Peptides against a protein of PDB entry 4LZF. Designs and how they scored, part 1

All scores and structures are predictions.

Target 1, 155 residues: chain A of PDB entry 4LZF
Amino acid sequence: GGRLVVFPNGTRKELSADGQTVKVMFFNGDVKHTMPDQRVIYYYAEAQTTHITYPDGMEVLQFPNNQTEKHFPDGRKEITFPDQTVKTLHPDGREESVLTDGTIIQLNPDGSKVIQFNTGQREIHTADFKRREYPDGTVKTVYSDGRQETQYPTG
Unless a header shows other numbers, all headers, positions and changes below count from the first letter of the chain.
Peptide ipSAE was made for these designs. It is ipSAE averaged over its two directions, with the distance scale d0 held at 1.0 Angstrom where the peptide's residues are scored. Compare it between designs on one protein only; published cut-offs may not apply.
A fold fails the geometry check if it doesn't show the stated peptide or something in it is severely misdrawn.

## One batch from the design tools (peptide)

Design b1_p8_1 (made by RFdiffusion4)
Fold by OpenDDE base, seed 2:
Structure b1_p8_1 (fold): chain B 155 residues (1-155), chain A 8 residues (1-8)
Amino acid sequence: as target 1 above (155 residues)
Amino acid sequence: SKEVIVLS
């Protein structure tokens, strides 16, 4: 059978019969599960947050507002917001947001921005210009000095 | 410290 240890402060520790699962229930309501696959699940009672750590260094945070954060071993982070927007933060500083309608917003380390609309249009923002690319091949550019250019598709 | 152990 399993084993239960009760400490004077109210903390409880449950061990499975095979010794592969350990559950610690802390006096403050926090819970720590050590699983056979070596993942550790923390539940923070006051914050109502779940924190999973994996042997490879991956971490997953689940917040009470339905936000989820994944921290990858390579330093990448992926945030799923309550509205189901997914934001990826890359180690090089690049950020990408995928909206529920399929629109992709990319923020580059140099401050430039690229928006790929679900319509097939693409918008590029730099320090020097704002450019809109259309599915038919037309490109409209507004430069920071106020100059505008329209490039038409080649025949 | 003191602990209580329950086995099943």
Scores: peptide ipSAE 0.041, ipTM 0.732, DockQ to the pose 0.167
Fold by OpenDDE base, seed 5:
Structure b1_p8_1 (fold): chain B 155 residues (1-155), chain A 8 residues (1-8)
Amino acid sequence: as target 1 above (155 residues)
Amino acid sequence: SKEVIVLS
């Protein structure tokens, strides 16, 4: 059968009969599961946070507020907020947020910002201007100096 | 250290 080891400090170690699963229950309430698929599941009792590490380097953090963070081997991080907004942090510094309504907000390393609205409108923010692109092809630009330009789809 | 091993 399985094996249970109880240490003097209160830590407990459970081994499955097949040896494929190991559960360590630390004296502080933390739990470590080593699974047959080689993922390791840490539960931090004080923080009530679950931390899963995968053999490929993926890490998943699950917080008590229902926030989930995925740390990809390529350095990308994906945060699913409690409101189900998904924010991706790219290694190049680009950030992308996808809202539940389908709106996409991109923050670029150069400081520019692009909002793709669920209406099909797109807004581009740069140091020099804010530009709104409409589904009909109209483009409105407001420059930092206050100038405005409208480009019509026909012309 | 004294550990207790329970086999099941």
Scores: peptide ipSAE 0.040, ipTM 0.729, DockQ to the pose 0.169
Fold by OpenDDE base, seed 4:
Structure b1_p8_1 (fold): chain B 155 residues (1-155), chain A 8 residues (1-8)
Amino acid sequence: as target 1 above (155 residues)
Amino acid sequence: SKEVIVLS
């Protein structure tokens, strides 16, 4: 059968019969659960935060406010905010936010911004202009100096 | 430290 070890400080350690699962319940309320698939689940009682580490380097954090963070082995981070917006932080410095309505906001390392609206319109912000691209192929550009340009699908 | 072991 399983095994339970109780320490004088109140910490408890549960071992499964097969030895593949280990659960440590610390005196402070923290819990460490080592699973057969080698993921480790940490629960920090005071912070009420769950932290899962995977053998491939993936990490998942779950916060009491319902925010979830995924830390990928490649350095990418994905944050799901309480409002269900998903923000991805890429190793190259690019940031992408996906809103619940499907809108995608991309912040590029060069400072440019791209908004892909759920309507199919796309807006590009650079130091020099703001450009709106429409599904029909029309492109409207407003330059920093106030000049405007419209490009039509047929050229 | 001393411990208590419970088998199940």
Scores: peptide ipSAE 0.040, ipTM 0.731, DockQ to the pose 0.170
Fold by OpenDDE base, seed 3:
Structure b1_p8_1 (fold): chain B 155 residues (1-155), chain A 8 residues (1-8)
Amino acid sequence: as target 1 above (155 residues)
Amino acid sequence: SKEVIVLS
């Protein structure tokens, strides 16, 4: 059957009968689970943090404040904040935040910013202008020199 | 000392 090993320092190691699951309970309260699917689940007692590592290189961190972080093998990072905002950090330096109201904020490596509002409006910020696009096709641009332009849907 | 117990 299953096997339990108890060490002099209080650490305990449980092995399933099929050998597919290993649970180590360390003397300091930390726990390590090795699962049949080869994922490893670490629980750090002092930090109250769970860290899951997958065989493909994926990592998931779960913090006591309900923040979660996913670290993808391609270098992408996805953070779900306690307020349920989801922020994605791309390897090329681009950042995207999805707010709970549906607003999407994109920060580009060139310094430009794009906001897609839940109303269907979009705003683009560059070094040269701020531009607002409306659902009806109207586009308003304010340039850095103070000049303004409006493009109407009819031409 | 190390202890080994068979789980039932």
Scores: peptide ipSAE 0.039, ipTM 0.722, DockQ to the pose 0.151

Design b1_p8_1_s1 (made by RFdiffusion4, then SolubleMPNN; from b1_p8_1, 3 letters changed)
Fold by OpenDDE base, seed 5:
Structure b1_p8_1_s1 (fold): chain B 155 residues (1-155), chain A 8 residues (1-8)
Amino acid sequence: as target 1 above (155 residues)
Amino acid sequence: GMEVIVLE
């Protein structure tokens, strides 16, 4: 059958009969669980945080406040906040937040910002202007110098 | 001392 090893310092190691599952319960309360699918589940007792590492390089962090972070092999990070907002950090520096109402906020490496509202409106922020695009095709631009421009869909 | 227990 399986084996349980109890070390003098209080650490325990459980080995399944087939050897596919190994659970180490460290003296400090931390747990390392190696699973048959080769994922490793770390539980940090003091932080109450679960850290799962996958053989493909994926990592998942689960925090006690219900925040979840996924670290993808390509360098992308996806954070699901307790309010269920999902923020993606891209390797190129782009950040994208998807709110629960469907609003998407994109921060671009060049400093520009794009907000896609759940109403279908889109707002673009650049160093030179703020632009609002409306579902009917109207586009309003407010330039940094204070000028305003409206483009109508039938122009 | 170390203890070894057979599980199931």
Scores: peptide ipSAE 0.069, ipTM 0.752, DockQ to the pose 0.171
Fold by OpenDDE base, seed 2:
Structure b1_p8_1_s1 (fold): chain B 155 residues (1-155), chain A 8 residues (1-8)
Amino acid sequence: as target 1 above (155 residues)
Amino acid sequence: GMEVIVLE
């Protein structure tokens, strides 16, 4: 069978019979689980946070407020907020948020912003202008100098 | 001291 080791400080270590699973229950309430698939699950008792590390370098954090963060080996991060908005942070500095209604907000490294509305409209923000693109092909642009232009769809 | 218990 398995083994339980109890240390003088109150820490406990459980070993499965096959040696593939190890559970360490620390004196402070923290828990470390080493699984057969080589993932390691940390539970931090005071923070009530779960932290999973995978052999390929991926990490998953689960917070008590229902927020989840995934840290990918390539440096990308994906945050699922309590309201179920999903924000992706790319290694190049680009950020993308997907709202529950399907709206997509993109923040670019140069400071520009693109909003893809669930209505099919698209809004582009740059240092020089704000542009709204409509599903019918109409495009309205407001430039930083106050000038406005409307481009109508080709007939 | 350290204690070892066999789990069934």
Scores: peptide ipSAE 0.051, ipTM 0.743, DockQ to the pose 0.151
Fold by OpenDDE base, seed 3:
Order: sequence, then C-alpha cells, then structure tokens
Structure b1_p8_1_s1 (fold): chain B 155 residues (1-155), chain A 8 residues (1-8)
Amino acid sequence: as target 1 above (155 residues)
Amino acid sequence: GMEVIVLE
C-alpha cells in the first residue's frame, strides 16, 4: 500500500497507502509532514523549531526554549513566553500581557497604560495623570501639574 | 540511484 522513496542524496519520502499523509525526511535532518487535514508541519533540525501552517492562514511556531507564537489570519499575534506570560499584539497596535499571578497589563496606541492588579485595584497612566482605582470605589488621581484628587465612594 | 520500496 504505502511507498517509500529514497533519493541519492539521502532524502526519504514516505507516502501513506490512502495518499493523505506525506512525510519528507531531508538529508539535513529537516522534516515535512503533510497531514489529511491539510496542515503542514515543518521541523527545522538546525534551529530545533517546529512550524505548523493551517489552510485558513493560521501559523504556530514552537521554539526550543519553550516559547510559542500563534499568528492569526487577522494579523493578531499571541506569544507564550518560557515564564508562561501570554502577550497579545493586536493589529491596531494595542498590546496586552497576562502574567501568571493574574495581573493584566495593557499598552494602548495613544500611549496610555492600564494595569489590572490581581487584588482588584486598577491603575491608569496617561500623559496628564496617574490614577488608582480601588475595589471599594475610591479613586486617587495624581496630575502632571502636581495636583492630587481623591474621590470617595457615594454608597 | 533512486529506490522505490513498497511499505507494508
């Protein structure tokens, strides 16, 4: 049923009996798998990197340091770092990082920054002020001109 | 040269 082709340079090509799976083992150690679901899996031996491409345009990269990158068809990228922080880069320039302790850091295209702490507090940084919001509804603002304001909960 | 082997 299946076939194995061996080339003079040492490259090998395996074909499944149903013709839906193809495995090419290149002479340099690289491997290419074409799967029945039409995804293609590349392994680059020198870089020790796996690259998966999907028919809808999705791509997944797996690096030897355990970093993974997902490239979505809409231009969004999701990076999982070795420390398990997940960073999302949006097409509009917005960046969001989710830390392992639950903290979320957002960098906006206008230069503002928002931190959602795992304690329920939120901090907002703009060109004009830094603002801290507390779970009880208290809001403290420090303006760039040195003024400070505290807004208390109304109940 | 090139070889072709039928897999089981």
Scores: peptide ipSAE 0.055, ipTM 0.744, DockQ to the pose 0.151
Fold by OpenDDE base, seed 1:
Structure b1_p8_1_s1 (fold): chain B 155 residues (1-155), chain A 8 residues (1-8)
Amino acid sequence: as target 1 above (155 residues)
Amino acid sequence: GMEVIVLE
């Protein structure tokens, strides 16, 4: 059967019968759970945060405010905010946010910004202009010098 | 001291 080890400081260690699961309950309330699939689940009691590490280098953080962060081995991070917005941070500095209404916001390393609205409209921000693209093919551009341009779809 | 208990 399984075993429970109780240390003098109050730390407890549970060992499964097959040796595949180990649960350490530290005296301060922290918990370390080693699972058969080799993931390690840390619970930090004071922060009320769960931190899961996988053998491939993947890490998952779960915060008490309902925020979840996934840290991928390639350096990419995916943050699910309490409002369920999902933000992806890429190693090249690009950031992409997907809002619950379907809107996608992209921040590019060159400083440009692209918003893909759920209506099908798209807005592009650069140092030189803001441009709005409409589903019908109309494009409106406001340049940094104040000039405006509207391009209509070909009839 | 340390205690060891058989659970199952």
Scores: peptide ipSAE 0.075, ipTM 0.753, DockQ to the pose 0.153; fails the geometry check

Design b1_p8_1_s2 (made by RFdiffusion4, then SolubleMPNN; from b1_p8_1, 4 letters changed)
Fold by OpenDDE base, seed 4:
Structure b1_p8_1_s2 (fold): chain B 155 residues (1-155), chain A 8 residues (1-8)
Amino acid sequence: as target 1 above (155 residues)
Amino acid sequence: GMEVVVLE
């Protein structure tokens, strides 16, 4: 019940019987696939990149180097790098990287940085200090002027 | 020209 249309330039168009799926195979090797769920899958042959667009505005890019990018409708972007690090770029400018070992690195709009180590330790970097928080509640602070402070969990 | 083929 489906149909295949072959154009003079070599482009081919496949239509499903129900009309819900359309696949266009362009002469240059690109493919556009419109799915019943209204997502559109673009394959760019030269770049070997897949680009999926969803009706809610979500977009997913898959690159030949195994990098994946998700573009959320709210402006957030999530990049999965080839090494499987996941970096989230938030609309407020905050960036968060989750490493494969579970370490989380947060870059804040004010320039501060927070590292949440997989050991449970947390390190906070500001213009004024670097602070290390330990799972037992101990907090060590090294200030920009070289001063050090240790705070113990009991107060 | 254009060719149309019905798929099963």
Scores: peptide ipSAE 0.068, ipTM 0.750, DockQ to the pose 0.170
Fold by OpenDDE base, seed 3:
Structure b1_p8_1_s2 (fold): chain B 155 residues (1-155), chain A 8 residues (1-8)
Amino acid sequence: as target 1 above (155 residues)
Amino acid sequence: GMEVVVLE
């Protein structure tokens, strides 16, 4: 019940019997799948890259080095690197990286940085100070002028 | 030329 069209240049087009799936195999090895859920899957043969586009505007890129990128309709981008680190880039310029050991690194638009260690400690970097927060509630601050301050959980 | 084949 399906249909196959073969073009003179070698490109082939397959149509499912229900008309909901279309597969185009281009002469250069590229492939385009249109699926029943309206997502479109592009495979670029030379780059060995898969690109999926969704009707809501979401896009997913899969690279041959095992890197994956998700582009959300709101402008957010999520990158899963080959080492499995996940980096999120927000539209406001904020960046967050989640490492495999559980460490979270946040880079803020104002230049400040926050590190949430897997030990429960937290470190905050600003133009004015570096601050370390400990699980017991102790907070140690080193200011840019060299002054140091310790806040204890009892006070 | 262009060829049309009915799939099973």
Scores: peptide ipSAE 0.055, ipTM 0.743, DockQ to the pose 0.151
Fold by OpenDDE base, seed 1:
Structure b1_p8_1_s2 (fold): chain B 155 residues (1-155), chain A 8 residues (1-8)
Amino acid sequence: as target 1 above (155 residues)
Amino acid sequence: GMEVVVLE
């Protein structure tokens, strides 16, 4: 059998029989759960937030609004928003959002923006122009000086 | 004081 330790301040510590699982329930409602796979699950009662840390450095945060954040050892972050949009923040400053309809929005470190629509159309935003690319090969460009250009796939 | 209880 396992063991339960109750401290004078109200903190409780549960130890599994095999010693592989430890659960500490702090007097303030926080919980620390050490699992056999060495992940540590923190529950912060006041914030109602769950924070999981893994031996490889991965961290997972689960917020009460249904947002989830994954912090990868390489510095990448992946945020799943309540609406199920997934945003990836790369160490180089690049950001990529995948919407539920399949649209992909990329924000580049140089300030450019690329939208890959679920229709197959693609839009590129730079300091100099906005460009729309169509599946048939047509490309429409609006330059910052107001000039517009349309390129057709044939002739 | 501290209490120790055996869990079944």
Scores: peptide ipSAE 0.067, ipTM 0.748, DockQ to the pose 0.171
Fold by OpenDDE base, seed 2:
Structure b1_p8_1_s2 (fold): chain B 155 residues (1-155), chain A 8 residues (1-8)
Amino acid sequence: as target 1 above (155 residues)
Amino acid sequence: GMEVVVLE
């Protein structure tokens, strides 16, 4: 059988019979669960937040508002917002958001932005211009000085 | 003090 240890401060520690699962229930309501696969699950009672750490360095945070964050060993972060938008923060500084309708928003380290609309249109924002690319091949550019250009598809 | 209980 397993063991339950009760400490004077109210903290409880449950050990499985095989010793591979350990559950610590702290006096403040926090819970620490060590699993056989070596992942550690923290539950912070006051924040109602779950924090899972994996032996490879991966971390997963689950917040009470249904937001989830994954912290990858390479430094990448993936945030799933309550509205199910997924935002990826890359180590090079690039950010990418995927909306539920399939729209993709990319923020680049140089400050430029690219929006790939679900309609097939693409919009590029730079310091020098805003450009709209259409599925038929038409490209419209508005430069920062107010100049405008339209490129028509060949054919 | 500390208490130890055996779980079945």
Scores: peptide ipSAE 0.051, ipTM 0.742, DockQ to the pose 0.171

Design b1_p8_2 (made by RFdiffusion4)
Fold by OpenDDE base, seed 4:
Structure b1_p8_2 (fold): chain B 155 residues (1-155), chain A 8 residues (1-8)
Amino acid sequence: as target 1 above (155 residues)
Amino acid sequence: SADYVEPT
């Protein structure tokens, strides 16, 4: 059968019979749970935060405000905010936010921004202009100097 | 990363 070890400091260690599951309940309320799949689940009692580490280097943080962060082995981070917006931070410096309505906001390393609206419209922000692309192929550009240009679809 | 030290 399983084993329970109780330490003098109040820490408790539960061992499964097969030794594949280990649960350590620390005296301060923290918990470390080692699973058969080799993931380790940390629970920080004071912060009420769960931290899962996977053998491939993946990490998942779950915060008491319902924010979740995924740290991928490739350096990418994915944050699900309490409002369910998902923000991805890419290793190349690009950031992408996906809103609940399907709108995608991309922040590029060069400082440009691209908004892909759920309507199919796309807006591009650069140092020189803001450009709105419409599903029909129309493109409207407002340049930083106030000049405006409309390009109409071919066909 | 988190580090937990078990009592020995």
Scores: peptide ipSAE 0.045, ipTM 0.743, DockQ to the pose 0.119
Fold by OpenDDE base, seed 5:
Structure b1_p8_2 (fold): chain B 155 residues (1-155), chain A 8 residues (1-8)
Amino acid sequence: as target 1 above (155 residues)
Amino acid sequence: SADYVEPT
């Protein structure tokens, strides 16, 4: 059958009969589950946080405020905030936030920012200018020196 | 994100 090991420090270890499931209940209240699918589920009692590690290197953190973080093997991180905004941090330094209204905010490694609004407008921020692109093809640029330019659609 | 370590 299964086994229960109780350590002097209060830690308890439960092993299933088949050995495929191991539950460690640490003296501090933390819990570690090793599952048959080789994922390991950590519960940190003080932080009330669940941390799942997968054999492929994927990691998932679940915080008590309903925030979830996924750490991908390629180094990408995906954060789902309590408001359901999803922020992706890419290994190259690019960051992308997708808001619940469909707005996408991209922060590029060169420091530029691109906002794709749910209205179809797009705004590009660089060191030299701020540019607004409209669905009708109009483009308005405000340069860092104060100049403004409007490009009207063709046709 | 927070980094966690098992208790010793």
Scores: peptide ipSAE 0.033, ipTM 0.694, DockQ to the pose 0.073
Fold by OpenDDE base, seed 2:
Structure b1_p8_2 (fold): chain B 155 residues (1-155), chain A 8 residues (1-8)
Amino acid sequence: as target 1 above (155 residues)
Amino acid sequence: SADYVEPT
């Protein structure tokens, strides 16, 4: 059958009968679960944070404010904020945020920024200009020197 | 000492 080991310091270790699940309840309230699929679930009592590590190197952090972070083996990170905004940090330095209304904000390694609004408008920020693209094909550009240009669609 | 309990 299963086993329970109680250590002098108060730590408790529970082993399933098949040995595939191990639960360690540390004296400080932390909990470590080793699961049959080899994922390890850490619960940090003081921080009230759950940290899951997977055998492929994936990690998932769940914070008490309902924020979730996924750390992918390739170095990518995905953060789901309490408001359900999802931010992805790519290994190349690119960042993408998807807002709940569908707006997408992209920050590029070169410092440029692209906002894809839920209205279909797109705004591009570079060192040289800010450009607004409209669904009808109109494009308005404000250059760093103050010059402005509007490009109208055909027709 | 550590205690060992095996559920039956």
Scores: peptide ipSAE 0.046, ipTM 0.750, DockQ to the pose 0.144
Fold by OpenDDE base, seed 1:
Structure b1_p8_2 (fold): chain B 155 residues (1-155), chain A 8 residues (1-8)
Amino acid sequence: as target 1 above (155 residues)
Amino acid sequence: SADYVEPT
């Protein structure tokens, strides 16, 4: 059988019979689970936030507003927002958001932005222009100087 | 991101 240790400050420590699972219930309401797979699940009671750490360095944060953040060992972060938009932050500064409708928004380290719409249209933003590409091959460009150009597909 | 402090 398992065992329960109760400390004078009110903290409680529950150990499984095999010793592979440890649950600490702190006096302030925080909870720490050490699991057989070596992940540690910490619940921060005041913030109502769950923080899971894995032995490979992976971390998962779960917030009370239904936001989830994954922190990968390579430095990449993946945020799932309450609206289910998924944003990936790369170590090089590149950011990619995937909206629920399939739209993909990419923010590049050079300051450019690319939007891939679910309709197949693509929009590219640079310091010099904003360009819209259409599925039929039409391309419309608005340059920073106000000039506009339309390129039509050829048969 | 969030941080937590284990009570001591």
Scores: peptide ipSAE 0.033, ipTM 0.697, DockQ to the pose 0.076

Design b1_p8_2_s1 (made by RFdiffusion4, then SolubleMPNN; from b1_p8_2, 4 letters changed)
Fold by OpenDDE base, seed 4:
Structure b1_p8_2_s1 (fold): chain B 155 residues (1-155), chain A 8 residues (1-8)
Amino acid sequence: as target 1 above (155 residues)
Amino acid sequence: SEELVEPV
């Protein structure tokens, strides 16, 4: 059968019969689960936050406000906000936000921004211009000096 | 706290 160890400080340790699952209930209310798949689930009682670590280096944080953060071994981070927006932070400095309506917002390391609308329109923001690309191939550019150009698909 | 104090 399983084993329960009670420590003088009030911490409790539960071991499964096979020893593959360990549950530590700390005196402060924190809980640590070591699972057979070697993932570690730590619950911080005061912060009400769950931290899962995987043997491959993946980490998952679950916050009480329903925010979830995934920390990938490659350095990428994926944040699911309470509003269900998903933001990916890439190691190269690129950021991508996927909104619930399907809109994708990309922030590039050079400061440029690309918005891919759910309508199929794309808007590109640079230091020099804002450009909107339409599904029909029309491209409208507004330059920083206020000049505007429209390019039509059939030239 | 992740500190496990072994039972004495």
Scores: peptide ipSAE 0.052, ipTM 0.768, DockQ to the pose 0.187; fails the geometry check
Fold by OpenDDE base, seed 5:
Structure b1_p8_2_s1 (fold): chain B 155 residues (1-155), chain A 8 residues (1-8)
Amino acid sequence: as target 1 above (155 residues)
Amino acid sequence: SEELVEPV
């Protein structure tokens, strides 16, 4: 059958009869579950944070403020903020935030920034300029030196 | 903590 081991420090270890589930209740209130699917669920009592590790190397952090972080085996991280904004950090240094309204904000490794607004407008930020692209084809560029250029969809 | 102490 199942087993319960009680350690001198107060830690308790529960083993299922089949040995496929192990629950460790640490003296400090932390809990570790080893599941049949080989995921390991850590609960940090003080932080009230759940940390799930998967056999493929994925990790999921669940914070008490409803933030969730996924750490992918390829080094990508995906953060779902309490407001449901999703931020992806790519191994190449690119960051992408998707807002709940559909706006996408991209930070590129070269320092440039691209905003795709939910209105269909797009804004590009570089060291040299900020450029706004409008759905009608109008493009407005404000250069770092203060120059401004407007390109119209027709000649 | 993830430290396990051996039972006596």
Scores: peptide ipSAE 0.055, ipTM 0.773, DockQ to the pose 0.178
Fold by OpenDDE base, seed 2:
Structure b1_p8_2_s1 (fold): chain B 155 residues (1-155), chain A 8 residues (1-8)
Amino acid sequence: as target 1 above (155 residues)
Amino acid sequence: SEELVEPV
């Protein structure tokens, strides 16, 4: 059978019979599970947040609002928002958001932004211009000085 | 909390 240890402060520690699973129920309501695969699952009772740590350094946070965050060992972070938008933060400073409608928004370290619309249109924002690319090959550019240029596809 | 005390 398993083993139960009760601490003076009210914390309880349950050990599985095989010793592969450990459950600590803290006096404040927090719970810590150590699993056979060596992942550790923390439940913070007050915050109602689950924090999973993996042996490779991966971390997963689950918030009560249904937001999920993944912290990868390489420094990348992936946030799934309650609306199911997924935002990836890259170590180089690049950010990418994928909306539920398929729109992709990329923020680059240089401050430029690229929006790939679900319609196939693409918009590029730089310090010097805003450019819209259309599926037919038309490109419209609005420069920061107010000048506009349209390039038409060759027929 | 992650504080553990000695068991009784």
Scores: peptide ipSAE 0.055, ipTM 0.777, DockQ to the pose 0.182
Fold by OpenDDE base, seed 1:
Structure b1_p8_2_s1 (fold): chain B 155 residues (1-155), chain A 8 residues (1-8)
Amino acid sequence: as target 1 above (155 residues)
Amino acid sequence: SEELVEPV
């Protein structure tokens, strides 16, 4: 069967019979599971946070507020917020948020922003203008100097 | 804490 080792500081180590699973219960309440698939699940008791590390370098953080963060080996991060918004941070500085209603918000490294609404409308923000594109082909632009331009689909 | 203390 499995075995239990008790350390002088109160830490306990439980080994499965096959040796493929190791559970360490630290004196401070933290718990570390080493699994047969080589993932390591660490629970921080004080923070109530779970940190999973995978052999390929993937990391998953689970917070007590129901936020989850995935750290990909390529440097990409994916955050699922408590409201179920998913934000992806790319290594190039681009950020994309997908809202629960299907709206997509893109923040580009150049400072521009693109919003793709669930209605099919799109809004583009640059240093020079805000532009709204409508499904019918109408485009409205408001420039930083206060000028406005409307382009109609028949024009 | 990630540190293990060896059994006595």
Scores: peptide ipSAE 0.055, ipTM 0.774, DockQ to the pose 0.184

